# Ledger of designs, part 2: peptides against a protein of PDB entry 3VZA

Target 1, 98 residues: chain A of PDB entry 3VZA
Amino acid sequence: RVERLCKSKELFEERLGLEIRRIHNEQLQFIFRHIDHKDPDKPYMFTLSINEQGDYEVTSCTPPLDCISEFQLKVRETNNFSAFIANIRKAFTALSFK
Target 2, 62 residues: chain B of PDB entry 3VZA
Amino acid sequence: AAYVTQLYYKISRIDWDYEVEPARIKGIHYGPDIAQPINMDSSHHSRCFISDYLWSLVPTAW

## One batch from the design tools (peptide; made by RFdiffusion4, then SolubleMPNN; from b2_p27_4, 14 letters changed)

Design b2_p27_4_s4
Fold by OpenDDE base, seed 4:
Structure b2_p27_4_s4 (fold): chain B 98 residues (1-98), chain C 62 residues (1-62), chain A 27 residues (1-27)
Amino acid sequence: as target 1 above (98 residues)
Amino acid sequence: as target 2 above (62 residues)
Amino acid sequence: SAEEERRKKEEEEKWEKMFEKLLQEPK
C-alpha cells in the first residue's frame, strides 16, 4: 500500500519530537521537542539554509549552542546531515540538563 | 510534503509501519551495518522517553 | 493563473535544489 505522506510526517513529528518547517527565504526550521522531560513541549530550534556557495548555514539557533558553529563546519566537511541533526539534538539535550 | 518525509528518513533512517494502530510504534531502523526492528507500545512510555530512545538509534559519528 | 503557477514552480524548484543538497550521501 502507498504510504500516506501526511501520516508519515505526523508520526515522525510526534515520535522524534522533531518538526520541520519551510520558512521564507529558503530556510528550514527544525523544532525539537521532547527534550526537557519536565517540559516536553518546550521547543529547541534552529534554522538552516544553503548559502550561495552551496554550503550548509545555520541562520539561527534558540537556545544558542556553543557547538553549533563546529557542527556547521563538520557537516560541510562530511556532508553527514543525519549526524548533524542528531548532534544538535544531543547538544540541546545536554543543555536542558544545565 | 514528499521532501520533508524523505528528510525524516534521511535523518533518522527509520521506516515506520503505517498500518499499525497509533499506540504501536513499529518500524525498522536502518543502521549502517544492520537493520533493527522498532516495536514499542506508546502507552507504556513518555513522549520524551520514546523520542530519546529513537534518537539513540541515530549515530552521531561524523 | 499561469503567472502564479510559474512563480510557484520556480519556488518549488528552489526548494528542490535545497533538499537535493540535504539528501546527498556523506562524503
Scores: peptide ipSAE 0.648, ipTM 0.938, DockQ to the pose 0.829
Fold by OpenDDE base, seed 1:
Structure b2_p27_4_s4 (fold): chain B 98 residues (1-98), chain C 62 residues (1-62), chain A 27 residues (1-27)
Amino acid sequence: as target 1 above (98 residues)
Amino acid sequence: as target 2 above (62 residues)
Amino acid sequence: SAEEERRKKEEEEKWEKMFEKLLQEPK
Protein backbone atom coordinates (compact mmCIF):
# COMPACT_ATOMS: atom_id res chain seq x y z
CA ARG B 1 0.00 0.00 0.00
CA VAL B 2 2.79 2.42 0.86
CA GLU B 3 4.47 1.71 -2.46
CA ARG B 4 1.19 2.22 -4.28
CA LEU B 5 0.62 5.54 -2.53
CA CYS B 6 4.06 6.77 -3.55
CA LYS B 7 3.52 5.70 -7.13
CA SER B 8 0.10 7.34 -7.18
CA LYS B 9 1.52 10.64 -5.98
CA GLU B 10 4.28 10.54 -8.58
CA LEU B 11 1.84 9.82 -11.38
CA PHE B 12 -0.39 12.72 -10.38
CA GLU B 13 2.55 15.08 -10.04
CA GLU B 14 3.89 14.29 -13.49
CA ARG B 15 0.63 13.94 -15.37
CA LEU B 16 -1.23 16.88 -13.83
CA GLY B 17 1.87 18.98 -13.39
CA LEU B 18 0.79 19.65 -9.82
CA GLU B 19 2.88 19.14 -6.71
CA ILE B 20 1.33 19.43 -3.25
CA ARG B 21 3.56 20.06 -0.24
CA ARG B 22 2.93 20.30 3.47
CA ILE B 23 4.65 23.39 4.81
CA HIS B 24 4.98 25.04 8.20
CA ASN B 25 2.01 26.41 10.13
CA GLU B 26 -0.33 23.84 8.61
CA GLN B 27 -0.27 25.26 5.11
CA LEU B 28 -0.41 23.47 1.78
CA GLN B 29 1.72 24.64 -1.10
CA PHE B 30 0.37 23.94 -4.58
CA ILE B 31 2.96 24.10 -7.35
CA PHE B 32 1.75 24.03 -10.95
CA ARG B 33 4.12 23.21 -13.76
CA HIS B 34 3.54 22.38 -17.43
CA ILE B 35 1.72 25.71 -17.77
CA ASP B 36 4.04 27.46 -20.21
CA HIS B 37 4.69 25.20 -23.18
CA LYS B 38 7.90 27.10 -23.88
CA ASP B 39 9.08 26.62 -20.29
CA PRO B 40 7.37 23.52 -18.89
CA ASP B 41 9.30 23.57 -15.61
CA LYS B 42 8.37 27.15 -14.71
CA PRO B 43 6.45 26.98 -11.41
CA TYR B 44 3.19 28.74 -10.65
CA MET B 45 2.42 28.52 -6.96
CA PHE B 46 0.01 29.39 -4.19
CA THR B 47 -0.27 28.46 -0.52
CA LEU B 48 -3.45 27.64 1.34
CA SER B 49 -4.50 27.37 4.97
CA ILE B 50 -7.65 27.06 7.03
CA ASN B 51 -8.00 30.10 9.27
CA GLU B 52 -9.27 30.23 12.84
CA GLN B 53 -12.83 30.50 11.59
CA GLY B 54 -12.44 27.34 9.52
CA ASP B 55 -12.43 29.14 6.17
CA TYR B 56 -10.13 28.75 3.18
CA GLU B 57 -7.39 31.35 3.15
CA VAL B 58 -4.82 31.89 0.41
CA THR B 59 -1.64 33.00 2.13
CA SER B 60 0.51 33.56 -0.98
CA CYS B 61 0.34 33.43 -4.76
CA THR B 62 3.31 33.57 -7.14
CA PRO B 63 2.94 35.02 -9.65
CA PRO B 64 0.11 37.13 -8.22
CA LEU B 65 -3.40 36.67 -9.59
CA ASP B 66 -5.96 39.46 -9.55
CA CYS B 67 -8.73 36.87 -9.35
CA ILE B 68 -7.36 34.94 -6.38
CA SER B 69 -9.43 36.91 -3.84
CA GLU B 70 -12.57 36.23 -5.82
CA PHE B 71 -11.74 32.52 -6.00
CA GLN B 72 -11.18 32.46 -2.26
CA LEU B 73 -14.62 33.95 -1.79
CA LYS B 74 -16.19 31.49 -4.22
CA VAL B 75 -14.67 28.42 -2.57
CA ARG B 76 -15.89 29.65 0.80
CA GLU B 77 -19.38 30.00 -0.64
CA THR B 78 -19.50 26.73 -2.57
CA ASN B 79 -16.96 24.53 -0.78
CA ASN B 80 -16.05 23.26 -4.26
CA PHE B 81 -12.36 22.62 -3.79
CA SER B 82 -11.94 20.94 -7.18
CA ALA B 83 -13.29 23.95 -9.05
CA PHE B 84 -11.11 26.18 -6.88
CA ILE B 85 -7.90 24.44 -7.94
CA ALA B 86 -8.99 24.10 -11.56
CA ASN B 87 -9.85 27.79 -11.82
CA ILE B 88 -6.50 28.79 -10.35
CA ARG B 89 -4.70 26.67 -12.94
CA LYS B 90 -6.85 28.22 -15.64
CA ALA B 91 -5.90 31.68 -14.40
CA PHE B 92 -2.20 30.80 -14.34
CA THR B 93 -2.53 29.46 -17.88
CA ALA B 94 -4.06 32.72 -19.05
CA LEU B 95 -1.26 34.63 -17.36
CA SER B 96 1.36 32.60 -19.22
CA PHE B 97 0.10 33.99 -22.53
CA LYS B 98 1.23 37.49 -21.54
CA ALA C 1 0.99 10.75 1.85
CA ALA C 2 -2.42 9.13 2.04
CA TYR C 3 -4.06 12.51 2.49
CA VAL C 4 -2.28 13.96 -0.53
CA THR C 5 -3.33 11.10 -2.80
CA GLN C 6 -6.90 11.52 -1.60
CA LEU C 7 -6.62 15.20 -2.42
CA TYR C 8 -5.46 14.45 -5.95
CA TYR C 9 -8.51 12.31 -6.49
CA LYS C 10 -10.75 14.96 -4.93
CA ILE C 11 -9.34 17.55 -7.32
CA SER C 12 -9.15 15.55 -10.54
CA ARG C 13 -11.57 12.65 -10.04
CA ILE C 14 -9.08 10.52 -11.95
CA ASP C 15 -8.29 6.92 -11.02
CA TRP C 16 -5.10 5.63 -12.64
CA ASP C 17 -4.43 2.14 -13.88
CA TYR C 18 -1.26 1.22 -12.03
CA GLU C 19 -0.67 -2.06 -13.86
CA VAL C 20 0.29 -0.62 -17.25
CA GLU C 21 3.75 0.35 -18.44
CA PRO C 22 4.97 3.88 -17.60
CA ALA C 23 4.65 5.07 -21.19
CA ARG C 24 0.91 4.43 -21.14
CA ILE C 25 -1.32 6.95 -19.38
CA LYS C 26 -4.38 4.90 -18.61
CA GLY C 27 -7.19 5.51 -16.17
CA ILE C 28 -10.76 6.66 -15.68
CA HIS C 29 -12.12 10.14 -15.12
CA TYR C 30 -15.33 10.19 -13.11
CA GLY C 31 -17.43 13.15 -14.13
CA PRO C 32 -20.72 14.26 -12.61
CA ASP C 33 -22.74 12.11 -14.97
CA ILE C 34 -20.51 9.69 -16.87
CA ALA C 35 -17.14 8.02 -16.51
CA GLN C 36 -14.66 8.59 -19.32
CA PRO C 37 -11.69 6.33 -20.01
CA ILE C 38 -8.22 7.82 -20.35
CA ASN C 39 -5.75 6.07 -22.63
CA MET C 40 -2.78 8.00 -23.97
CA ASP C 41 0.69 7.19 -25.24
CA SER C 42 2.96 9.60 -23.38
CA SER C 43 5.68 9.23 -26.01
CA HIS C 44 3.41 10.90 -28.56
CA HIS C 45 2.64 14.02 -26.51
CA SER C 46 4.45 16.76 -24.63
CA ARG C 47 4.15 16.99 -20.87
CA CYS C 48 2.26 20.26 -21.25
CA PHE C 49 -0.22 18.79 -23.70
CA ILE C 50 -0.89 15.85 -21.40
CA SER C 51 -1.47 18.10 -18.40
CA ASP C 52 -3.68 20.50 -20.36
CA TYR C 53 -5.75 17.60 -21.63
CA LEU C 54 -6.24 16.07 -18.20
CA TRP C 55 -7.15 19.40 -16.64
CA SER C 56 -9.66 19.98 -19.43
CA LEU C 57 -11.59 17.08 -17.93
CA VAL C 58 -12.00 18.92 -14.61
CA PRO C 59 -15.07 21.20 -14.41
CA THR C 60 -14.49 24.83 -13.49
CA ALA C 61 -18.11 25.62 -12.68
CA TRP C 62 -18.60 26.57 -9.06
CA SER A 1 10.72 10.50 23.34
CA ALA A 2 7.25 10.70 24.76
CA GLU A 3 7.25 14.46 24.35
CA GLU A 4 8.21 14.19 20.70
CA GLU A 5 5.50 11.62 20.10
CA ARG A 6 2.89 13.87 21.68
CA ARG A 7 4.01 16.78 19.52
CA LYS A 8 3.89 14.67 16.37
CA LYS A 9 0.43 13.47 17.27
CA GLU A 10 -0.83 17.00 17.79
CA GLU A 11 0.62 18.16 14.49
CA GLU A 12 -0.92 15.24 12.65
CA GLU A 13 -4.29 16.00 14.20
CA LYS A 14 -4.08 19.54 12.89
CA TRP A 15 -3.26 18.25 9.41
CA GLU A 16 -6.11 15.78 9.65
CA LYS A 17 -8.50 18.61 10.44
CA MET A 18 -7.32 20.54 7.42
CA PHE A 19 -7.65 17.62 5.05
CA GLU A 20 -11.10 16.84 6.37
CA LYS A 21 -12.11 20.35 5.36
CA LEU A 22 -10.62 20.06 1.88
CA LEU A 23 -12.25 16.68 1.30
CA GLN A 24 -15.76 17.89 2.15
CA GLU A 25 -18.44 17.82 -0.49
CA PRO A 26 -19.60 21.04 -2.14
CA LYS A 27 -22.53 22.85 -0.50
Scores: peptide ipSAE 0.648, ipTM 0.938, DockQ to the pose 0.858
Fold by OpenDDE base, seed 2:
Structure b2_p27_4_s4 (fold): chain B 98 residues (1-98), chain C 62 residues (1-62), chain A 27 residues (1-27)
Amino acid sequence: as target 1 above (98 residues)
Amino acid sequence: as target 2 above (62 residues)
Amino acid sequence: SAEEERRKKEEEEKWEKMFEKLLQEPK
């Protein structure tokens, strides 16, 4: 089981270009790579927690995204976590062309 | 690590074939309507292209 | 030690609650 889980994580990290880390204060860090085709290892990241009210809360975003607050609202309304992550990656991709 | 793996599936809805060679990207994307097979030769594509393609399978509709 | 194990268990329970939220189905 452990071997399969490790392999699964590695495949997702490499193929999606997405690393997920547990960090202090019960936060998840999402690190996107493979965004900039000219610099595939350049990280685009945000951190996420569940606040005292039980709602999604973005605690940091680097580089900053103008739309991140709207996405936070949308995921609270819809509870569609997949769309939340996908839209953030889409936004980072758009930002990389500036 | 179990929770993180579950999260990857929750996000991408992709199930990989773990028995194939590393150079072969094989799996299934489970969309809301149709399950789409994934079968790529990684040696023919850049890492960025592969990631962009896989993410294109994930719907962004809220 | 038993104390360390209890601490680890409590931390894992907090993470479990977080992941349960993230793994919920859309409304």
Scores: peptide ipSAE 0.648, ipTM 0.938, DockQ to the pose 0.824
Fold by OpenDDE base, seed 5:
Structure b2_p27_4_s4 (fold): chain B 98 residues (1-98), chain C 62 residues (1-62), chain A 27 residues (1-27)
Amino acid sequence: as target 1 above (98 residues)
Amino acid sequence: as target 2 above (62 residues)
Amino acid sequence: SAEEERRKKEEEEKWEKMFEKLLQEPK
């Protein structure tokens, strides 16, 4: 079958409420939306890189998460990138209840 | 980009059905044990509900 | 140009290395 990369990306962005962007210096920006039910378009975001040691490194997080350093450690230990992203979204969701 | 699409699958383990109507959210979530079908009518749910539901399929265990 | 193509290739190779890391299986 023919790959539909553009449509696939659009479906993931809308349905997961997650946008992934390549930014300078080999960093990925992850932008979560649909977190706050009162403000579905409010962005919750972080940036990620692989440092010189080859380890996951969160270079920014807005709004800040107290647990982000622990998650960074956990993903380095487990290499479970899926759980890493899912836990970050879970943490952002918890913040939206304030 | 191809890599970003691959990353979405790596994160979510969801494979969409691209042949259905736009209002139909249809696909398969491939969990560690059993694959679970996804079949929702987007007109019956809010964007936030849909996203929360889909993310609920993704395990948070390390 | 050939120079532009080489630059694009080098940049893509750097991204490829990053994505290879992210796409690795859990330990």
Scores: peptide ipSAE 0.647, ipTM 0.938, DockQ to the pose 0.809

## One batch from the design tools (peptide; made by RFdiffusion4, then SolubleMPNN)

Design b2_p29_4_s3
Fold by OpenDDE base, seed 4:
Structure b2_p29_4_s3 (fold): chain B 98 residues (1-98), chain C 62 residues (1-62), chain A 29 residues (1-29)
Amino acid sequence: as target 1 above (98 residues)
Amino acid sequence: as target 2 above (62 residues)
Amino acid sequence: RRRAERERRLAELDKVPVIELLKKILNAP
């Protein structure tokens, strides 16, 4: 089972180009790669925590996204975490073309 | 890694077939209405294309 | 049979709020 779980995670990381790390101060770091086709390993990342109110809180975003605050609001309203992550990736993708 | 893999599923709605050869990207995407098979030869595509394609399966509507 | 079991597992996972899953990740040893 452990082997299966490890392999599954690795498949997700490689195929989605998304790494998820637990980092200091009870945060999760989401690292997108495979965004820039000319530089596939270039990371686009944000960090996320759950604040004292129990709400999603983006604690950093690199590179910065103008829309990240709106997305934070949207995910709090809808609880659609999938769309939250997908929209962030979409925004990073758009940014990579600028 | 159980919770992380579960999180990946909740994000992507993809369930991988991890028992196939490494070059085969095989799984199932569980969309809101229908389940769609994924079956690609990774040697035919760039990493970026594969990722873009898989993410295209994920709805962005809130 | 195994496929059905897997689909059932995923269906159960669909019922779990992401926020709870995130908490489990953040609080895991």
Scores: peptide ipSAE 0.756, ipTM 0.961, DockQ to the pose 0.939
Fold by OpenDDE base, seed 1:
Structure b2_p29_4_s3 (fold): chain B 98 residues (1-98), chain C 62 residues (1-62), chain A 29 residues (1-29)
Amino acid sequence: as target 1 above (98 residues)
Amino acid sequence: as target 2 above (62 residues)
Amino acid sequence: RRRAERERRLAELDKVPVIELLKKILNAP
């Protein structure tokens, strides 16, 4: 089972171009790659925590996204975490063309 | 590791078929209404194309 | 078979709020 879990994680990381890591101060780091077709290894990332009120809180975003605060509000309202992540990737993709 | 893989599923709604050759991208995407198969030859596509395609399966409507 | 069991596990996972999953990841040793 452990071997299958490790393989599953690796498949997701490679195929989605998304790495998820736990970092200091009880935060999760989401690292997107495969965004820029000219530079597939270029990382686009944000960090996320759950604050004392139990709400999603974006603690950093690199490169910065003007829409990230709105997305944070939307995910708190809808609890649609899938759309939250997908929209962030979409925004990073749009940024890569500028 | 189990929680992270579960999180990937919650995000993408994709379940991979692990018992195929590495060059075969095979799985199932569980959409809101129907499930659809994924079956690609990775040797025929760039990493960016594959990722873009898979993410296109994920709805962005809130 | 294994397929039916896997689909059952996914169905159960569909009931779990994402925030609970995130908390488990964040609070894991």
Scores: peptide ipSAE 0.756, ipTM 0.961, DockQ to the pose 0.913; fails the geometry check
Fold by OpenDDE base, seed 5:
Structure b2_p29_4_s3 (fold): chain B 98 residues (1-98), chain C 62 residues (1-62), chain A 29 residues (1-29)
Amino acid sequence: as target 1 above (98 residues)
Amino acid sequence: as target 2 above (62 residues)
Amino acid sequence: RRRAERERRLAELDKVPVIELLKKILNAP
């Protein structure tokens, strides 16, 4: 089972180009790659925590996204975490063309 | 690893068939309406194309 | 059998709020 879980995680990381890490101060780091077709390994990332109120809170975003605060609001309202992550990736993708 | 793998599923709604050759991207995407199979030859596509394609399966509507 | 079992696990996972899953990840040792 452990081996299967490890394999599954690796498949997600490579195929989605998304790595998820727990970092210091109880935060999750989401690292997107495969965004820029000219530089597939270039990372686009943000960090996320759950604040004292129990709400999603983006603690950093690199490169910065103008829409990240709005997305934080939307995910708090809808609890649609899937759309949250997908929209961030879409925003990073759009940024890579500028 | 279990929780992170579960998180990947909740994000993507994809369940991989991990018992196939590395060059075969095989799984099932569980969309809101019906489940759709994923079956593609990774050797025929760039990593970016594959990722873009898979993410295109994920709805962005809130 | 394995397929059915996997589908049941996914169905159960669908019932888990993401926020709870994230809390488990964040509070893991």
Scores: peptide ipSAE 0.756, ipTM 0.961, DockQ to the pose 0.945
Fold by OpenDDE base, seed 3:
Structure b2_p29_4_s3 (fold): chain B 98 residues (1-98), chain C 62 residues (1-62), chain A 29 residues (1-29)
Amino acid sequence: as target 1 above (98 residues)
Amino acid sequence: as target 2 above (62 residues)
Amino acid sequence: RRRAERERRLAELDKVPVIELLKKILNAP
């Protein structure tokens, strides 16, 4: 089972171009790659925590996204975490063309 | 690792068939209404195209 | 049988709120 889990994770990382890490201070780091077709390995990332109120909180975003605060609000309202991540990727993609 | 893979599923709604040949991208995407198969030859596409395609399966409506 | 088991696991996972899953990840040793 452990072997299957490891393989599954690797497939997700490669095929979605998304790496998920737990980092210091109880945060998750989401690293997107395969965004810029001219530089597929260029990372686009943000970090996420659950604050003392129990709400999703974006603690960093690199490169910065103007829409990230709005997305944080939306995910708190809807609890649609899938749309949250997908919209961030879409925003990073748009940024890569500028 | 279990929780992370579960999180990937929660995000993408994709379940991989990880027992096929490495060059075959095979799985099932569970959309809100229907489940659709994924079956691609990775040698025919760039990494960016594959990722873009898979993410296109994920709804962005809140 | 393995396919049926896998589908059951996914069905159970669909019932778990994402935030609970995130909390488990964040608070895991």
Scores: peptide ipSAE 0.757, ipTM 0.961, DockQ to the pose 0.879

## One batch from the design tools (peptide; made by RFdiffusion4, then SolubleMPNN)

Design b2_p30_3_s2 (from b2_p30_3, 11 letters changed)
Fold by OpenDDE base, seed 1:
Structure b2_p30_3_s2 (fold): chain B 98 residues (1-98), chain C 62 residues (1-62), chain A 30 residues (1-30)
Amino acid sequence: as target 1 above (98 residues)
Amino acid sequence: as target 2 above (62 residues)
Amino acid sequence: MEEKEKEEEERKKKEEEEEKLKKLLKPSLP
């Protein structure tokens, strides 16, 4: 089963173009690739934590997204984590056309 | 590894078929409605197209 | 089971799933 779990991670990373890393101060880094078809390896990333109040908190976003604060509010209200991540990718995709 | 896999499922709601050849992207997406099968030949598509397609299966409604 | 009781049970289940996810999102936890 360990082999399957390792394979699962690799499949998700390649197929979704999303890497997830544990970083310092109890945070997660989400790195999107395959956003820009002209430069598939160009990273679009943000970091996320659960703050002292127990709420989702975006601690960084590169490149910056104007909508990220609104998305943080929305995920706190709805707790729809899937939609939160999907909307961030959608926003990065829109930004890649500029 | 189980930790990361759980996160990917919570995000994508995709369960892969691990018994197929590497060139075959096969699985099931579990959305709010009926579960949808995924069955693609990766050799016929770019990496970006595949990713865009799979993400298009994930609802963006809050 | 009354509809109100079922609704309350579903709400509780949703809250439990949320807490489970938030725990999962803390890298310091196994």
Scores: peptide ipSAE 0.423, ipTM 0.905, DockQ to the pose 0.054
Fold by OpenDDE base, seed 4:
Structure b2_p30_3_s2 (fold): chain B 98 residues (1-98), chain C 62 residues (1-62), chain A 30 residues (1-30)
Amino acid sequence: as target 1 above (98 residues)
Amino acid sequence: as target 2 above (62 residues)
Amino acid sequence: MEEKEKEEEERKKKEEEEEKLKKLLKPSLP
């Protein structure tokens, strides 16, 4: 089912406008697109790791989000990873209107 | 790719129907409430609209 | 008690969100 897995990834990437990459030092890079309806291919990105304490840590965010630190705290408290990602996308969407 | 695919499911709670043509966005969204079918014609919507819609299915409550 | 204290806080926040998604998708994940 290698072909199916590849297809699944492609469907998620296109339909959610979210690319997930495994990068160096046990980090994940999340690249959102389809945020700005006037520029659908414009990327909004952040990177995530698990720190030495075992907590989620945002290691970069481009463009910067003033709420990202609060979201990091919230996901540490709730472990709601889904809501964490969704809230980041929501924040990027709001930022795109400025 | 397998682990990343699992992560997409953990994030979105969407299972796609892989037996339909690419222009058909068909699947099921799971969550705390009753599972909701997804069935869209991609030719009727922009990519941004589709993404916004699908993300609207994902709860933002912590 | 409140649902056995949220059923062990949703089973320890779903086992620390599956051990922080197995250290963010290490091969140890099933």
Scores: peptide ipSAE 0.604, ipTM 0.933, DockQ to the pose 0.036
Fold by OpenDDE base, seed 5:
Structure b2_p30_3_s2 (fold): chain B 98 residues (1-98), chain C 62 residues (1-62), chain A 30 residues (1-30)
Amino acid sequence: as target 1 above (98 residues)
Amino acid sequence: as target 2 above (62 residues)
Amino acid sequence: MEEKEKEEEERKKKEEEEEKLKKLLKPSLP
């Protein structure tokens, strides 16, 4: 099972172009690749934490997204974490064309 | 860790078929509608196309 | 009744999802 879990992570990382890391200070880092078709290895990333109020908080976003604050509000309202991540990727994709 | 793989599933709603050869992207996408099979030959597509396609399966409605 | 039960189950599942995500943010060994 452990071997399957490792393989699963690798498959998701490659196929989705999404790496998830636990980083210092109780945060998750999400690193998207395969966004820019001209530079598939270029990372687009953000970090996420739970603030003192218990809400999702984006602590960093590189490159910055104008819509990230709105997405943070939306995920707090809906708790739709999947849509939150998908919309961020969509926004990064749109940014890559600029 | 198990939680990371669970998080990938919670995000994507994709369950991979782990018994196929590496060049075959095979699995099932679950959603509010009927579950849809995924079955692609990775050698026929770019990595970016594959990722874009898989993410297109994930609803963005809040 | 079935619709309400389904909504409750979905809500419960979403709550469980959130709690697990919160757990991932806490310090733990890989």
Scores: peptide ipSAE 0.602, ipTM 0.932, DockQ to the pose 0.075
Fold by OpenDDE base, seed 2:
Structure b2_p30_3_s2 (fold): chain B 98 residues (1-98), chain C 62 residues (1-62), chain A 30 residues (1-30)
Amino acid sequence: as target 1 above (98 residues)
Amino acid sequence: as target 2 above (62 residues)
Amino acid sequence: MEEKEKEEEERKKKEEEEEKLKKLLKPSLP
């Protein structure tokens, strides 16, 4: 049901503090909020695509993460997309403490 | 909406209970082990705490 | 032989799931 699907999206966005948006060039934008407890609405975001080789590719990351290249390598090796996203959030969380 | 909800499930492995009141965060997290119930009163926690808690359920091991 | 066949089937299933996810990550899909 459309109503349930809409509700589902809203629940995930609010509860996970994660918005997923379609952007140009067949990319997805992942926007994390609720990272900084002092500023819950402060966005931490990255964009992702599947390149022509069929590999995960991070096309941007704001703020930048030193570990993002390693995470990209790891997700290509393991295909553990869930861990990939979770580790990015963890890294953003660590960055928010600086 | 179905597209995005599928992504959320692939990321979080959470299935919400849609029959409860908005103030109740209820669902099931499906991990590598047994499924874990989620049941929180949102009025007792900050949005950041709730998100941190839910993300803590998601394994970070590669 | 049965165990190897099962392992190969499981590998194929995992590969299919990965491919499905990658397709899902294509915003061009409805």
Scores: peptide ipSAE 0.448, ipTM 0.908, DockQ to the pose 0.073

Design b2_p30_3_s3 (from b2_p30_3 with E1M E5R E6R E7R E8R H26L)
Fold by OpenDDE base, seed 5:
Structure b2_p30_3_s3 (fold): chain B 98 residues (1-98), chain C 62 residues (1-62), chain A 30 residues (1-30)
Amino acid sequence: as target 1 above (98 residues)
Amino acid sequence: as target 2 above (62 residues)
Amino acid sequence: MEEERRRREEEEEEEEEEEELEELLLPSLP
């Protein structure tokens, strides 16, 4: 079972181009790759935490996204975490063409 | 490692088939209406194409 | 002793990661 869980993580990381890491101060870092087809290894990142009110809070975003504050509001309203992450990836993809 | 797998499923709604060869990307995406089978040969596609395709299965509607 | 110490540190790190992931999932739970 442990081997399968490790394999599962590796498959998701490679196939989705999404790495999830624990970082300091009880935050999670989400690292997207495979965004820029000309530079597949270029990382697009954001960090996420739960604030004192129990709400999702984006603590950093690199490169910055103008829409990130709106997405944070939307995920708090809808609790649709899947759409939240997918929209961030979509926004990073759009940014890669600029 | 259990929670990271749960998080990936919560994000992607994809369940992989772990009993196939590494070059075969096989699984199921569970959408709101129907389940979409995934069955790709990774040797026929770029990493970026594969990722873009899989993410295209994930709804962006709030 | 060194291998056992390393194993314990890895287990503690994994446990902390799971706790943080659990907390992150709480707001979106039905």
Scores: peptide ipSAE 0.100, ipTM 0.877, DockQ to the pose 0.026
Fold by OpenDDE base, seed 3:
Parts: C-alpha cells; sequence; structure tokens
Structure b2_p30_3_s3 (fold): chain B 98 residues (1-98), chain C 62 residues (1-62), chain A 30 residues (1-30)
C-alpha cells in the first residue's frame, strides 16, 4: 500500500505537471510545470490556506494572475475545488502566450 | 500519503491503472455524466502535450 | 539513535501534512 501511494504521487506529479507541497503556516503550495512548451520546467505557482472563517484563501501567486481574486470568490461560492485549480492552470497557460 | 492522493483525485477525478508499464498512461477520468478511459503511449507525446490533454478532461465550469 | 530520530521526524511531518490536507478538504464536504 505504501509503495502504491508513493507511486500514485509520482504519476500525478509527472502526468499533470502539478506538485503539491506543504509549506510554513499551514499552507499548501501548488506548482504547475509543463505550461510553457518551450520551457516545460518553468514553474507557475500559487499558495493556498484555510483562513479562520474556514474559507479558501490564496496567499501568493507567481507569476501574478489578475483573475485570481475572482477565482477565490468563485470557489468559496461553489466549493468546486476542481474547477478552481483547473481555471488557475488555464490562466497560467494563457499567460505563457503573452 | 493517503491524503495527497485524495487531493489529486479531488482535483483531477482521475484514477490511474497502476499495473501497467511506466510508458503506458492508463486510467479513467470520472466526469459527472460519463467515465472517460485514458490510454496513451507516453513515447508518442511530449510532457506538455500529455499534461494539457489530461487537464482538458477537467471541467472548468463553476 | 540518529536514524531513529529522523524516522520520528518524518512520521511527525507526514501526520502534520495529513491534517493540513484534511482541513483543506473540509469546505467541500457535505
Amino acid sequence: as target 1 above (98 residues)
Amino acid sequence: as target 2 above (62 residues)
Amino acid sequence: MEEERRRREEEEEEEEEEEELEELLLPSLP
């Protein structure tokens, strides 16, 4: 079971190009790669926490996304976490063409 | 490590087939209406193409 | 001694990660 869990993480990281890391102050860092086809290893990142009210809060975004505040609002309204992450990746992809 | 796998599933709705060779990307994406099989040969595609394709399966509608 | 300490630290870090990930999933639970 332990070997399968480790393998699962590795498969998701490589295939989705998404790394999830625990960082200080009870936050998670989401690191997207494979965004820029000319530079597949270039990272696109954001950090996320749960605030005192129990709501998702984006604490940083690099490079910055002008739509991130709207997405934070949307995920709080809908609780659609999947769409939240997917939309962020879509926005990073669009930014890579700019 | 169980929770990180749960998080990836919550995000992607993908369940991998762990019994296949590393070069074979096989699994199932569970959408709201249908289950879409995934079956790719990684040697035929770039890392970016594979990632873009898999993310294209994830709905962006709120 | 040091290897045993390292194992305990890794176990504690894993437990903390699980708690944080569980908390992240709570808002979407029914």
Scores: peptide ipSAE 0.086, ipTM 0.875, DockQ to the pose 0.026
Fold by OpenDDE base, seed 1:
Structure b2_p30_3_s3 (fold): chain B 98 residues (1-98), chain C 62 residues (1-62), chain A 30 residues (1-30)
Amino acid sequence: as target 1 above (98 residues)
Amino acid sequence: as target 2 above (62 residues)
Amino acid sequence: MEEERRRREEEEEEEEEEEELEELLLPSLP
């Protein structure tokens, strides 16, 4: 079981190009790669926490996304975490073409 | 590791086949209507293409 | 001694990661 769980994480990281890390101050960092086809290892990242009200809060986004505040509102309203992450990746992808 | 894999599933809705060779990307994406099989040869595609394809399976509708 | 300390630190880090992941999922729970 333990070996499978470790393998599972590695498969997701490589195939989705998404790394999830615990960082200081009780936050999670989401790091997207494989966004820019000319530079597959270039990171696109944001950090996420739960605020005092118990809601998702984006604490940083690099590079910045003008739509991130709207996505934060949408995920609070819908609780669709999958769509939240997928839309952020879509936005980073669009940004990489500029 | 267990909770990380749970989070990946919650995000992607993908379940991998762990009994295949590393070069074979095999699994199932579970959508609300139909389960979509995944079966790719990683040696035939770039890392970016593979990731873009897999993410294309994930609905972006709120 | 060092190996035991390292093992304990890794276990604590994994436990903290699991707690943070559980907390992240709370808003999506019914």
Scores: peptide ipSAE 0.093, ipTM 0.876, DockQ to the pose 0.026
Fold by OpenDDE base, seed 2:
Structure b2_p30_3_s3 (fold): chain B 98 residues (1-98), chain C 62 residues (1-62), chain A 30 residues (1-30)
Amino acid sequence: as target 1 above (98 residues)
Amino acid sequence: as target 2 above (62 residues)
Amino acid sequence: MEEERRRREEEEEEEEEEEELEELLLPSLP
């Protein structure tokens, strides 16, 4: 089972181009790659935590996204975590064309 | 870990077929109404194309 | 002893990661 779980993580990382890492202060770092087709390894990142109120909070975003605050509000309202992550990737993709 | 896989599923709604050859990307994307099969030959596509395609399956509607 | 220490550190890191992932999943769980 452990072997399969490790394989599963690796498949998701490679196929989605999304790495999830634990970082200090009880946060998770989400690292998107495969965004820029001319530079597939260029990272697009944000960090996420649960604040004292129990709500999702984006603690950093690199490169910065002007829509990130709105997405944070939307995920708190809708509880649609999948759409939250997908919209962030979509926004990073749009940014890569500039 | 188990929770990492759970988080990826929570995000993507994809379940992989783990028993196929490495060059085959096979799985199922579970949408709210219909399950869509995934079946790609990774040797025919770039990493970016594969990722873009898979993410295109994930709804962005709130 | 160093291998055992390293194994313990890896296990603790995995446990902490699982706890953090569980916490992130909680708000969106049914």
Scores: peptide ipSAE 0.096, ipTM 0.876, DockQ to the pose 0.027

